Peptides against a protein of PDB entry 1Y74. Designs and how they scored, part 53

Target 1, 57 residues: chain A of PDB entry 1Y74
Amino acid sequence: LGLERDVSRAVELLERLQRSGELPPQKLQALQRVLQSRFCSAIREVYEQLYDTLDIT

## One batch from the design tools (peptide; made by RFdiffusion4, then SolubleMPNN)

Design b2_p27_2_s3 (from b2_p27_2, 10 letters changed)
Fold by OpenDDE base, seed 2:
Structure b2_p27_2_s3 (fold): chain B 57 residues (1-57), chain A 27 residues (1-27)
Amino acid sequence: as target 1 above (57 residues)
Amino acid sequence: DEELERLSPEELYELALALYERLLELI
């Protein structure tokens, strides 16, 4: 368990949502871009220095 | 992972959004 894995899983889920067409894809794609950005990577690096995992469920 | 496969599209989006919001709280 780790934040990097959680981010990767979130991206996978967003890709599935985009393929399903059940929701407008633009906002999903925007969120995916943020999660794959250097910005998110920098935040993740700081978080992983302080915590082992992110609990969101 | 199996739990995530049971979520509706709306629930999956909310979960992804919650992760994003949690990350933003760290800055």
Scores: peptide ipSAE 0.131, ipTM 0.660, DockQ to the pose 0.497
Fold by OpenDDE base, seed 5:
Structure b2_p27_2_s3 (fold): chain B 57 residues (1-57), chain A 27 residues (1-27)
Amino acid sequence: as target 1 above (57 residues)
Amino acid sequence: DEELERLSPEELYELALALYERLLELI
């Protein structure tokens, strides 16, 4: 679904940002851990039952 | 996807944060 792809893309971007060193990595890493958590995955699963995608742009 | 590649590092962080906040609205 669109939301699953959007979350995966957001994680990929956070990983790239951490490797680039352009921003302090600690907050980026914390956000990535939340997005990859079991809790976030469970919330996403419920959301995907109701919606096809998340419009974030 | 290609549009995301044009964002600055700051804009990418804000977008990821906005996505996280949107997920929190469902709790």
Scores: peptide ipSAE 0.130, ipTM 0.661, DockQ to the pose 0.483
Fold by OpenDDE base, seed 4:
Structure b2_p27_2_s3 (fold): chain B 57 residues (1-57), chain A 27 residues (1-27)
Amino acid sequence: as target 1 above (57 residues)
Amino acid sequence: DEELERLSPEELYELALALYERLLELI
């Protein structure tokens, strides 16, 4: 739940960065695709069992 | 949450990347 929120927030930030055009969008989009993948979701589920969420408020 | 709004675009990217890399530590 907490890490899911962190991932969702990271995706939101990547989307903002892509819209701003301040950084080359290709790598941002690629990272977003990975973070939204089923693979990442599966890893996240395991991570949530083993580790704390990111220390970001 | 609002702390993220103070980060530069580069810092936001690095944070997202760090999150991804952290997840990959389980592989």
Scores: peptide ipSAE 0.134, ipTM 0.665, DockQ to the pose 0.481; fails the geometry check
Fold by OpenDDE base, seed 1:
Structure b2_p27_2_s3 (fold): chain B 57 residues (1-57), chain A 27 residues (1-27)
Amino acid sequence: as target 1 above (57 residues)
Amino acid sequence: DEELERLSPEELYELALALYERLLELI
């Protein structure tokens, strides 16, 4: 679904940012871990029951 | 996707953070 795609894209972007070294990676890595967690997946599932997609971009 | 590739590192982080915050609103 759209939200699943958006979360996956956000993770991809965070990984690129970490590899670039332009920013301190610690906070980026922490956010990535949250987005890939079972917790985030559960929240996403709830959202997807109510809405088809989340349009952020 | 194309718009995301044009964002600065700072803007990209802010967008990821905004997504995270939106998810937290559903808790």
Scores: peptide ipSAE 0.129, ipTM 0.661, DockQ to the pose 0.483

Design b2_p27_2_s4 (from b2_p27_2, 13 letters changed)
Fold by OpenDDE base, seed 2:
Structure b2_p27_2_s4 (fold): chain B 57 residues (1-57), chain A 27 residues (1-27)
Amino acid sequence: as target 1 above (57 residues)
Amino acid sequence: DAELEALSPEEQYALVEELYEEFLKLL
C-alpha cells in the first residue's frame, strides 16, 4: 500500500526533474526505468507480503 | 512529498543520485 504510493510519487518527481532541464537527465531516466521495471514490482510485492508477516523495522 | 519538493534542484539531484547508487548495488 504505502510502498506502491511512494514508488509512484518517486517516479512523478523524477519526471518533473527531467522536464526542468536544469540537471543531466541520464541518471534520473535510469532510476525511473528501475522503479517502473518488473524487477522492482516483483521485489515490492515480496516486501509487502513479508512486511505484513515479519513486521520489518 | 512537499518536503522533498521544497529542496533545490541540486539538492533533489544529490538525493536521487544516492538512491540511484543504492539501487545499482542491488542489481
Scores: peptide ipSAE 0.055, ipTM 0.552, DockQ to the pose 0.513
Fold by OpenDDE base, seed 4:
Structure b2_p27_2_s4 (fold): chain B 57 residues (1-57), chain A 27 residues (1-27)
Amino acid sequence: as target 1 above (57 residues)
Amino acid sequence: DAELEALSPEEQYALVEELYEEFLKLL
């Protein structure tokens, strides 16, 4: 679903922001770790299952 | 998405901070 793509895109953007040095990297890295965590993946999986079940289009 | 990149550094940081806080609430 779109959520997996959106998470991947968000990670990409966070990596760019970290490389640019425009922002303090610590919070960006922490957020990136959260987005790439098993926890986030599990939440995404639940979301996708609910999305499919509810057909919320 | 280019919309995030169109924000000022300050706005980007604020957005990330808010998102981070929301994620922490779920952990």
Scores: peptide ipSAE 0.053, ipTM 0.553, DockQ to the pose 0.396
Fold by OpenDDE base, seed 3:
Structure b2_p27_2_s4 (fold): chain B 57 residues (1-57), chain A 27 residues (1-27)
Amino acid sequence: as target 1 above (57 residues)
Amino acid sequence: DAELEALSPEEQYALVEELYEEFLKLL
């Protein structure tokens, strides 16, 4: 699904940024925690359920 | 989590803008 892929890509980019040291790593890590949180997982689950029921392309 | 919500809307926007610019550099 697009959302899951985009979140995964965002996490990947955040990990790169943390290693590069171009930005404060603490804030990047906090954002990464949000993206990998149970909250985001729950949203993805609901999104996937709606995607299946509504047959979104 | 709480750290991001503790940012003002202006600070949040600035952070997103900086991240967007950095993401473009990684492409």
Scores: peptide ipSAE 0.027, ipTM 0.511, DockQ to the pose 0.052
Fold by OpenDDE base, seed 5:
Structure b2_p27_2_s4 (fold): chain B 57 residues (1-57), chain A 27 residues (1-27)
Amino acid sequence: as target 1 above (57 residues)
Amino acid sequence: DAELEALSPEEQYALVEELYEEFLKLL
């Protein structure tokens, strides 16, 4: 759903920011790891299941 | 894409913070 797309876009932006070297990479890399973790994926799956069940916009 | 890199480091960091906050709201 929309959350998957937003997370993917956020990861893309974080990767670009890390490559630029203009910002300290540690916090950006940590956030990227969280967004790409199995934990985050599991939470997203639960969220999407609930969202589909509730049929809200 | 290129627009993001045109921002100052401070603006870039603020954008990441905003994205993180929006992410937490969605979960």
Scores: peptide ipSAE 0.053, ipTM 0.564, DockQ to the pose 0.562

Design b2_p27_4_s1
Fold by OpenDDE base, seed 5:
Structure b2_p27_4_s1 (fold): chain B 57 residues (1-57), chain A 27 residues (1-27)
Amino acid sequence: as target 1 above (57 residues)
Amino acid sequence: MREELERERRERQERELEELLARALAE
């Protein structure tokens, strides 16, 4: 799925940022918490339904 | 020794982040 690929790429980029130490740990942790939020989960669900409707894989 | 322990620590932290984000973003 295009969405799955994009999510995997985002995770890879965040791992690189964590390893480089270019971002303060507090900012990275804040971003991680946002991604784990109920809000992001709800938005992701809407987009997943959209991808299913458009048959984008 | 110290450098190896620091590498192992970073690798564990990367793996923990990957696992947490994969769970949060799993379809």
Scores: peptide ipSAE 0.045, ipTM 0.408, DockQ to the pose 0.047
Fold by OpenDDE base, seed 3:
Structure b2_p27_4_s1 (fold): chain B 57 residues (1-57), chain A 27 residues (1-27)
Amino acid sequence: as target 1 above (57 residues)
Amino acid sequence: MREELERERRERQERELEELLARALAE
């Protein structure tokens, strides 16, 4: 799904920022917690259900 | 030695983060 691809790309960018030292570890950890949150999981679930129903790629 | 230990620590932290983020995306 487009969302999964976009989130995967965001993760790759965050990994690069981590290695460059431009992103403080505390901020990266906070973002990790957001990605693992029930809120983000619920949004992803709704997105997947919608696009599975509409067969939109 | 000290620089090598710091490198190994950074590489471990990067791998742990990558694994945690990959798991969050796979859910």
Scores: peptide ipSAE 0.043, ipTM 0.399, DockQ to the pose 0.049
Fold by OpenDDE base, seed 4:
Structure b2_p27_4_s1 (fold): chain B 57 residues (1-57), chain A 27 residues (1-27)
Amino acid sequence: as target 1 above (57 residues)
Amino acid sequence: MREELERERRERQERELEELLARALAE
């Protein structure tokens, strides 16, 4: 699904930014923790369930 | 020696974070 792919892409971009050292590591780590949060997982699950139920490709 | 150890620590922390992110996305 588009959302899962977009989240995965966002994580990849954050990893690149972390390796470049262009951003404060603490801010990147905070954002990574947010993306790993139960909140983000729950929202992703709701969207995935809606797409599965509605058979939206 | 110190600079190399600091680099290896950063690289380990990056890998651990990448693994945690990969697990969170795979669920």
Scores: peptide ipSAE 0.041, ipTM 0.398, DockQ to the pose 0.049
Fold by OpenDDE base, seed 2:
Structure b2_p27_4_s1 (fold): chain B 57 residues (1-57), chain A 27 residues (1-27)
Amino acid sequence: as target 1 above (57 residues)
Amino acid sequence: MREELERERRERQERELEELLARALAE
């Protein structure tokens, strides 16, 4: 599952939106930091392991 | 009226971002 790739893509989208100035930059930056956090990485790893075990698409 | 319209636009953009994130995480 490309969850890591998809999170990275989401971060790129957030960066684009942040640069456009259309959304509150502080909220976008906070969300970006959360998505790049070790906590989210750990949750992603658990998620990937779970789906690999269950073979759920 | 103007401030309300600007608020509604921001709320729409926030929802669009949340939907984009949800789609990216669901792939």
Scores: peptide ipSAE 0.034, ipTM 0.391, DockQ to the pose 0.471

Design b2_p27_4_s3
Fold by OpenDDE base, seed 2:
Structure b2_p27_4_s3 (fold): chain B 57 residues (1-57), chain A 27 residues (1-27)
Amino acid sequence: as target 1 above (57 residues)
Amino acid sequence: DAARRLAEERRRQEAELEALLERALAE
């Protein structure tokens, strides 16, 4: 699904930021906590259910 | 040396970050 692809792209960007060392680790950890949140999981599930019948690439 | 140890610790932290993000995607 498009959302899963966009989240995967965001992960790649976060890995690059981690390797650069330009951001304090606390900011990256805060963003990880957001991505791991029950809120983000619930939104993903709703998105998957809504578009389950759509042929989206 | 201290520089090698710092680089090894950084690589460990990068691997931990990757594993945590992969878990977030798998949920």
Scores: peptide ipSAE 0.040, ipTM 0.405, DockQ to the pose 0.051; fails the geometry check
Fold by OpenDDE base, seed 1:
Structure b2_p27_4_s3 (fold): chain B 57 residues (1-57), chain A 27 residues (1-27)
Amino acid sequence: as target 1 above (57 residues)
Amino acid sequence: DAARRLAEERRRQEAELEALLERALAE
């Protein structure tokens, strides 16, 4: 799904930021915790239910 | 040697972050 692709791309960017060491690790950990949150998972699930049959670019 | 150990620890932290984010995507 388009959302899964976008989140996967965000993960790749976070990994690059971690490797650069230019950002405080606490900020990256905060972003990680947001992505792992039950809230974000619930929103993703709702999105998938609404758009599972659509080819979203 | 200290610089090598710091680089190794950094790589471990990067791998841990990657694994945790992959788990978040799989949920």
Scores: peptide ipSAE 0.042, ipTM 0.414, DockQ to the pose 0.052
Fold by OpenDDE base, seed 4:
Structure b2_p27_4_s3 (fold): chain B 57 residues (1-57), chain A 27 residues (1-27)
Amino acid sequence: as target 1 above (57 residues)
Amino acid sequence: DAARRLAEERRRQEAELEALLERALAE
């Protein structure tokens, strides 16, 4: 689904930001941990259950 | 040589983080 792809893209962007050193690494690590959390997985699961039949662009 | 080793170690850490994130997204 689009959400999983969007989250994957967000992870890639965060890695680029981490490499650039433009942002405090602790904040980036905290955000990465949030994205890895069971909370985000649960939200994704709910989204997928509701919209798996919808081709939402 | 020390700067090269540090850059290589950074790349390894980034790849490890990417792999951990990908695993978390696959769950």
Scores: peptide ipSAE 0.034, ipTM 0.405, DockQ to the pose 0.047
Fold by OpenDDE base, seed 3:
Structure b2_p27_4_s3 (fold): chain B 57 residues (1-57), chain A 27 residues (1-27)
Amino acid sequence: as target 1 above (57 residues)
Amino acid sequence: DAARRLAEERRRQEAELEALLERALAE
């Protein structure tokens, strides 16, 4: 799924940013909480249900 | 060695971040 791939790519980028030390750990933790939020989970679930058959490159 | 301990702690924090994000994706 395009969204899952995009989020996975974002994870990779966040790991790179964490290793660089350019971002405060607290901001990364805040972003983790957002990604773990019920809102983001619900949106992802809906997206996956609707677009499972769509090969979004 | 303090530098080694700091590097080990950083790797631990990176692994924890990855695990938290993976859990967020699995939810």
Scores: peptide ipSAE 0.040, ipTM 0.412, DockQ to the pose 0.049; fails the geometry check

Design b2_p27_5_s3
Fold by OpenDDE base, seed 5:
Structure b2_p27_5_s3 (fold): chain B 57 residues (1-57), chain A 27 residues (1-27)
Amino acid sequence: as target 1 above (57 residues)
Amino acid sequence: DLLKALEAALEEIERALREAEEAERRA
């Protein structure tokens, strides 16, 4: 599953956007926190379990 | 317990969002 990789890439991009200063960093930082949260990990786990069971593709 | 972990994580996210909103208003 590419979800873990995609989340990691999204976090990296958010860090770059924050450093550029072109956008207000607060909302980007909040989104980064969400992606790195236990909640996001739990949702990813549920998704992966369903994917493995149902072969959602 | 997954439900308890989700509840705790949601509380943390809500706190982070409030802090970000407050910081944005002060800028």
Scores: peptide ipSAE 0.053, ipTM 0.547, DockQ to the pose 0.078
Fold by OpenDDE base, seed 2:
Structure b2_p27_5_s3 (fold): chain B 57 residues (1-57), chain A 27 residues (1-27)
Amino acid sequence: as target 1 above (57 residues)
Amino acid sequence: DLLKALEAALEEIERALREAEEAERRA
């Protein structure tokens, strides 16, 4: 699926936003940690498995 | 194994959120 790619892209964008200083970096960093967490990866894996089995739009 | 991995990940998320909230309160 494209979900792994989208998460990777989101992390990249969050890194750029943190470096720019346009937004409070702490919340961006927290979100980045969530997206890179093993929990998020596990949920993504479950989602992808279900996607393969079910017709998810 | 999976449950322990999830627990560890949740603890990390909770810590990150607390740190972010604390930083926001200090600003």
Scores: peptide ipSAE 0.051, ipTM 0.542, DockQ to the pose 0.078
Fold by OpenDDE base, seed 4:
Structure b2_p27_5_s3 (fold): chain B 57 residues (1-57), chain A 27 residues (1-27)
Amino acid sequence: as target 1 above (57 residues)
Amino acid sequence: DLLKALEAALEEIERALREAEEAERRA
């Protein structure tokens, strides 16, 4: 599973976009906060457990 | 732990939704 890696990469890209100033930073920061939230971590854990159980391809 | 985390997250979402609705009503 690469979901944790993908989320980390997404956060990195959001940080770069914020530094570039090309997009409104407030919405990017809000999305970053969601991806780093306890909620997102809990959902990721559920997904990983289901993936292991169901062998989702 | 996972269930408690989900419950806490749901409570936080509910709070945020209430605050947003109140803000819209005052605008």
Scores: peptide ipSAE 0.038, ipTM 0.502, DockQ to the pose 0.049
Fold by OpenDDE base, seed 1:
Structure b2_p27_5_s3 (fold): chain B 57 residues (1-57), chain A 27 residues (1-27)
Amino acid sequence: as target 1 above (57 residues)
Amino acid sequence: DLLKALEAALEEIERALREAEEAERRA
């Protein structure tokens, strides 16, 4: 599972977008905070556990 | 413990979204 890697990549892209100044940073920062939240980490953990248990494709 | 962590995280997300919406209205 590369979900942790994908989330990390998404955060990196959001940081770059914020630094570019091309877009208002407020909503981008809010989204970044969501992706880095304990909530998302907990949901990811549950998903990974279920994925491993069910062996879904 | 997990439920408390989820609750705390949701409260933080709600605060961040509210602040972003307020900033958008001022811009």
Scores: peptide ipSAE 0.052, ipTM 0.543, DockQ to the pose 0.079

Design b2_p27_5_s4
Fold by OpenDDE base, seed 4:
Structure b2_p27_5_s4 (fold): chain B 57 residues (1-57), chain A 27 residues (1-27)
Amino acid sequence: as target 1 above (57 residues)
Amino acid sequence: DLLEELRRALEEIQRALEEARRAEREA
């Protein structure tokens, strides 16, 4: 589907922002943890399954 | 709650971006 790839790319971009020091690093890290959590992975899996089943374009 | 943590993180990022944009406009 590509959602996993997009989430991974988002995490990479957040890591770059964190290194720049332009944003609160603790909050960026919290967002990264959420995006990499088992919860987020489970939601993504359900979304992808629904997408495949319903053949959403 | 992970959703609450996500919301708080996004709100903080939004505020930081708004402050940065404001600083750029005022400079």
Scores: peptide ipSAE 0.035, ipTM 0.424, DockQ to the pose 0.100
Fold by OpenDDE base, seed 5:
Structure b2_p27_5_s4 (fold): chain B 57 residues (1-57), chain A 27 residues (1-27)
Amino acid sequence: as target 1 above (57 residues)
Amino acid sequence: DLLEELRRALEEIQRALEEARRAEREA
């Protein structure tokens, strides 16, 4: 699965948006913190464990 | 609460994007 990669890419894109000043930086930072949280990491891990065996594209 | 915070953050980002698009069309 590419979920970890996709989340990492999303965080990178949010960082770029934050640096551009096009969006409120505090909200982008909040979203980044959520995506990088232990909660999201745990959900991602469970998801990958379940769906790695199912070969869902 | 974390999911609620995520939802709120996404909604606020969505609003900001919509406002930016409106500003671009009106400029």
Scores: peptide ipSAE 0.035, ipTM 0.424, DockQ to the pose 0.103
Fold by OpenDDE base, seed 3:
Structure b2_p27_5_s4 (fold): chain B 57 residues (1-57), chain A 27 residues (1-27)
Amino acid sequence: as target 1 above (57 residues)
Amino acid sequence: DLLEELRRALEEIQRALEEARRAEREA
């Protein structure tokens, strides 16, 4: 679940950046929405199924 | 397309960072 972990961590970091106001909030939100979308989850799931025996980073 | 939206969002963030660096050099 390395990819899932990394995506989750990325979302957390983006949330921190958004709260700090250092970057445009709307753009950070757009990125967060993509990373949390059903589409992204489906792609991740397929990738993990196909490459289960590999080191998923 | 969500992949295109992701790309666009990353490009916008990159531009914002570049602008911030420029502002830092100007200050």
Scores: peptide ipSAE 0.035, ipTM 0.423, DockQ to the pose 0.101
Fold by OpenDDE base, seed 1:
Structure b2_p27_5_s4 (fold): chain B 57 residues (1-57), chain A 27 residues (1-27)
Amino acid sequence: as target 1 above (57 residues)
Amino acid sequence: DLLEELRRALEEIQRALEEARRAEREA
């Protein structure tokens, strides 16, 4: 699984959108903080562990 | 901690959604 990399890429894209000034920054910042939170990291870790255990393809 | 981060994230999302909805109604 590449969830960590995908989340990191999503954060980068959100930062670019924020810097463009085309969108209100509040929603983007909220989503960035969620994606960078320990909560999101914990959910990702659980998902990856379950994926490995259940051998979901 | 984890619960505090979750709380803060949810509060920020809520504020952002409320502001976005307000902006849409006023447009």
Scores: peptide ipSAE 0.034, ipTM 0.447, DockQ to the pose 0.079

Design b2_p27_6_s2
Fold by OpenDDE base, seed 1:
Parts: structure tokens; C-alpha cells; sequence
Structure b2_p27_6_s2 (fold): chain B 57 residues (1-57), chain A 27 residues (1-27)
């Protein structure tokens, strides 16, 4: 849940930066895609499973 | 300000990912 929250926050901030037009959007979009990728989702799933079983602080 | 906040959030995310990887290696 913590990792999910951090990813969601990062994606939201990237969207805000893209909409502002202050920066070239291409690299921001690429980073957003990485955060929403299957890889990040898989790592999040592993983290959540380990957190549930090991009670990682 | 929004960029700085994003960088902080990404750093927190990076740390969480590193912790997850370390936990996976130890499991």
C-alpha cells in the first residue's frame, strides 16, 4: 500500500508537470510509462506479498 | 516546486524498490 501510494503520487505529479508546459513532456511521459509498467507492478506485488508475510517495517 | 516534490517522491519510491529487492534476495 505504501509503494502503491508513492507510485500514484509520482504519476500525479508527472501529469501536473506535463500539463504545466514548463518542461518538454516527452521525458516526463516516458517516466510515467515506466512507473505504470508491468515491471513496476510486478515489483509492487512482490513488495506487498513480502510486507504481508514478514511485516516489513 | 512541483518538480522538487516529484523528485522527492521518486526518491522515496526508489528507496521502497530497493527495500523490496533486498527483501526478495533475503527471502
Amino acid sequence: as target 1 above (57 residues)
Amino acid sequence: AALEELLRALEELRRALEQAREAERQA
Scores: peptide ipSAE 0.046, ipTM 0.498, DockQ to the pose 0.040
Fold by OpenDDE base, seed 4:
Structure b2_p27_6_s2 (fold): chain B 57 residues (1-57), chain A 27 residues (1-27)
Amino acid sequence: as target 1 above (57 residues)
Amino acid sequence: AALEELLRALEELRRALEQAREAERQA
């Protein structure tokens, strides 16, 4: 999914920033976790819609 | 450079999430 690719890209870039030391690592890690949480939520919502549409039990 | 790219990626992600939420509300 495009969403999965966007999240993966964002997470990768956050990891690069953490390694560079340009920004506080703890804040970047927190952001990374938030992104992952939101991603999981969004994916769940999308799949829920698909299941409702396809009447998958 | 990595920060600028991250900001772009986050903007793209934000749009994708917003579209997903809007689709949910309309379903």
Scores: peptide ipSAE 0.043, ipTM 0.502, DockQ to the pose 0.041
Fold by OpenDDE base, seed 3:
Structure b2_p27_6_s2 (fold): chain B 57 residues (1-57), chain A 27 residues (1-27)
Amino acid sequence: as target 1 above (57 residues)
Amino acid sequence: AALEELLRALEELRRALEQAREAERQA
């Protein structure tokens, strides 16, 4: 649950930075796409499954 | 600044990913 929150927060902040125009948007968009990628989703899924199994604290 | 906030959020995400990787190694 914490990982999902952190990803969502990071994506939100990237969107804000892109809209501000303070930084080159292309790299920010690339990072946003990485965070929203199937890879990150899969890692989140694995984390959640392992959390349930191993009681990660 | 929004950039500093992003860096902090990314650090939190990094820690979460590190925990996930550690969990994977323990499984």
Scores: peptide ipSAE 0.046, ipTM 0.506, DockQ to the pose 0.040
Fold by OpenDDE base, seed 2:
Structure b2_p27_6_s2 (fold): chain B 57 residues (1-57), chain A 27 residues (1-27)
Amino acid sequence: as target 1 above (57 residues)
Amino acid sequence: AALEELLRALEELRRALEQAREAERQA
């Protein structure tokens, strides 16, 4: 689904930015942790359930 | 370039979250 793809893509891009050293890594790591958190996983689960029920495009 | 790509990905994620919230309110 789109949400899972977008989260995975965002995490990957954050990792690249951290390795490049172009930006302070601390805030990037914090954002990465949020995106990989149980919170985001729960939101994704709800979204997927709604998608299955309501056919969200 | 990587920053611009990240911003695009975050914008896409934002849109998905907004759609999910709207769907939840209508359910």
Scores: peptide ipSAE 0.048, ipTM 0.500, DockQ to the pose 0.040

Design b2_p27_6_s3
Fold by OpenDDE base, seed 1:
Structure b2_p27_6_s3 (fold): chain B 57 residues (1-57), chain A 27 residues (1-27)
Amino acid sequence: as target 1 above (57 residues)
Amino acid sequence: AAEEALREAIEEIERALREAEEAERRA
């Protein structure tokens, strides 16, 4: 599954947007924190385990 | 609290998967 890769890419894009200074960084940083949270990682792990088990197409 | 509950749920799922795989190998 590419979910970990996609989350990592999303975090990178959010960091770039924050560095550009074009947008208020507070909400971008909050979203980045959510994507990097233990909670989000736990949900991802559950999803990946279920996906591997059920072979969801 | 929610993070702890998720860790516990993951551990239970991992245990159930191992037990199922072991059962299939014995069948």
Scores: peptide ipSAE 0.027, ipTM 0.443, DockQ to the pose 0.023
Fold by OpenDDE base, seed 5:
Structure b2_p27_6_s3 (fold): chain B 57 residues (1-57), chain A 27 residues (1-27)
Amino acid sequence: as target 1 above (57 residues)
Amino acid sequence: AAEEALREAIEEIERALREAEEAERRA
């Protein structure tokens, strides 16, 4: 599953957007923190477990 | 075999959800 890679890429893109100043940095920073949270990691683990078990491809 | 695998996966999911919820309550 590329979800870990996709989350890491999303965080990188959010960092770039924050530095550009084109969007409110507070909202982007909040989203970045959510994506890096233990909660998000646990939800990703749940998704991966279901994906592997059910083969939802 | 598939039913047992699903049961084990559900138990792991339930554990992960509890841990995540506890982490969010402390943040």
Scores: peptide ipSAE 0.029, ipTM 0.487, DockQ to the pose 0.042
Fold by OpenDDE base, seed 3:
Order: C-alpha cells, then sequence, then structure tokens
Structure b2_p27_6_s3 (fold): chain B 57 residues (1-57), chain A 27 residues (1-27)
C-alpha cells in the first residue's frame, strides 16, 4: 500500500507550500498536524488490517 | 468464515478508534 509513505509525502508537500507563503500557513499546519496525529496513524493501521483481511487484489 | 473475520475486524476498528480518540484528548 505504501500509505505511510504517501502520508509522509503529503506532509513534505505541505511543508513546501508553507515555505512558499502563497497560502495561509495556519490551515496547512493544522492539516499537517492531523496527518501526523496518532489518530490518523491508527486509522491507517485499521485500513491496512482491513485490506489484508478482505484480500483486496 | 468471512462473516466472523469481518465482525472481528470491525470490533478491532472500534477499539482502535476509541484508543486513538483518547490519545488525541491527552495530546
Amino acid sequence: as target 1 above (57 residues)
Amino acid sequence: AAEEALREAIEEIERALREAEEAERRA
């Protein structure tokens, strides 16, 4: 799945957008915090477990 | 049995959601 990698990439892109100053940084920082939250990581883990259980090919 | 496996997965999801919500409240 590489979902962890994709989330990490999304965080990296948000950091770049923040450095550009073209967008309000507060909303980007909030989204970054959500993506790095333990809640988001738990949801990812659940998704990965369901993916394995349902044998989605 | 696929039905039982799905039930167990849902129960595990519900547990993980509760634990994650509690973790966010402590952060």
Scores: peptide ipSAE 0.027, ipTM 0.473, DockQ to the pose 0.044
Fold by OpenDDE base, seed 4:
Structure b2_p27_6_s3 (fold): chain B 57 residues (1-57), chain A 27 residues (1-27)
Amino acid sequence: as target 1 above (57 residues)
Amino acid sequence: AAEEALREAIEEIERALREAEEAERRA
């Protein structure tokens, strides 16, 4: 599962978008904080456990 | 409250996985 990598990539892309100034930085920062939150990590952990249990391909 | 509920759900899933693995070893 590449979910941790995908979240890290999403955070990186949000940082680039913030630096470009094309979008409201405050909303991008809020989304970045959500992706880095304990809540998001817990959702990822649940997903990974369910994926392992169900052996989804 | 939502983060606590998620933590409890994760702990329940982890427990169920361990119990399933133990059941498989006994079968």
Scores: peptide ipSAE 0.029, ipTM 0.450, DockQ to the pose 0.024

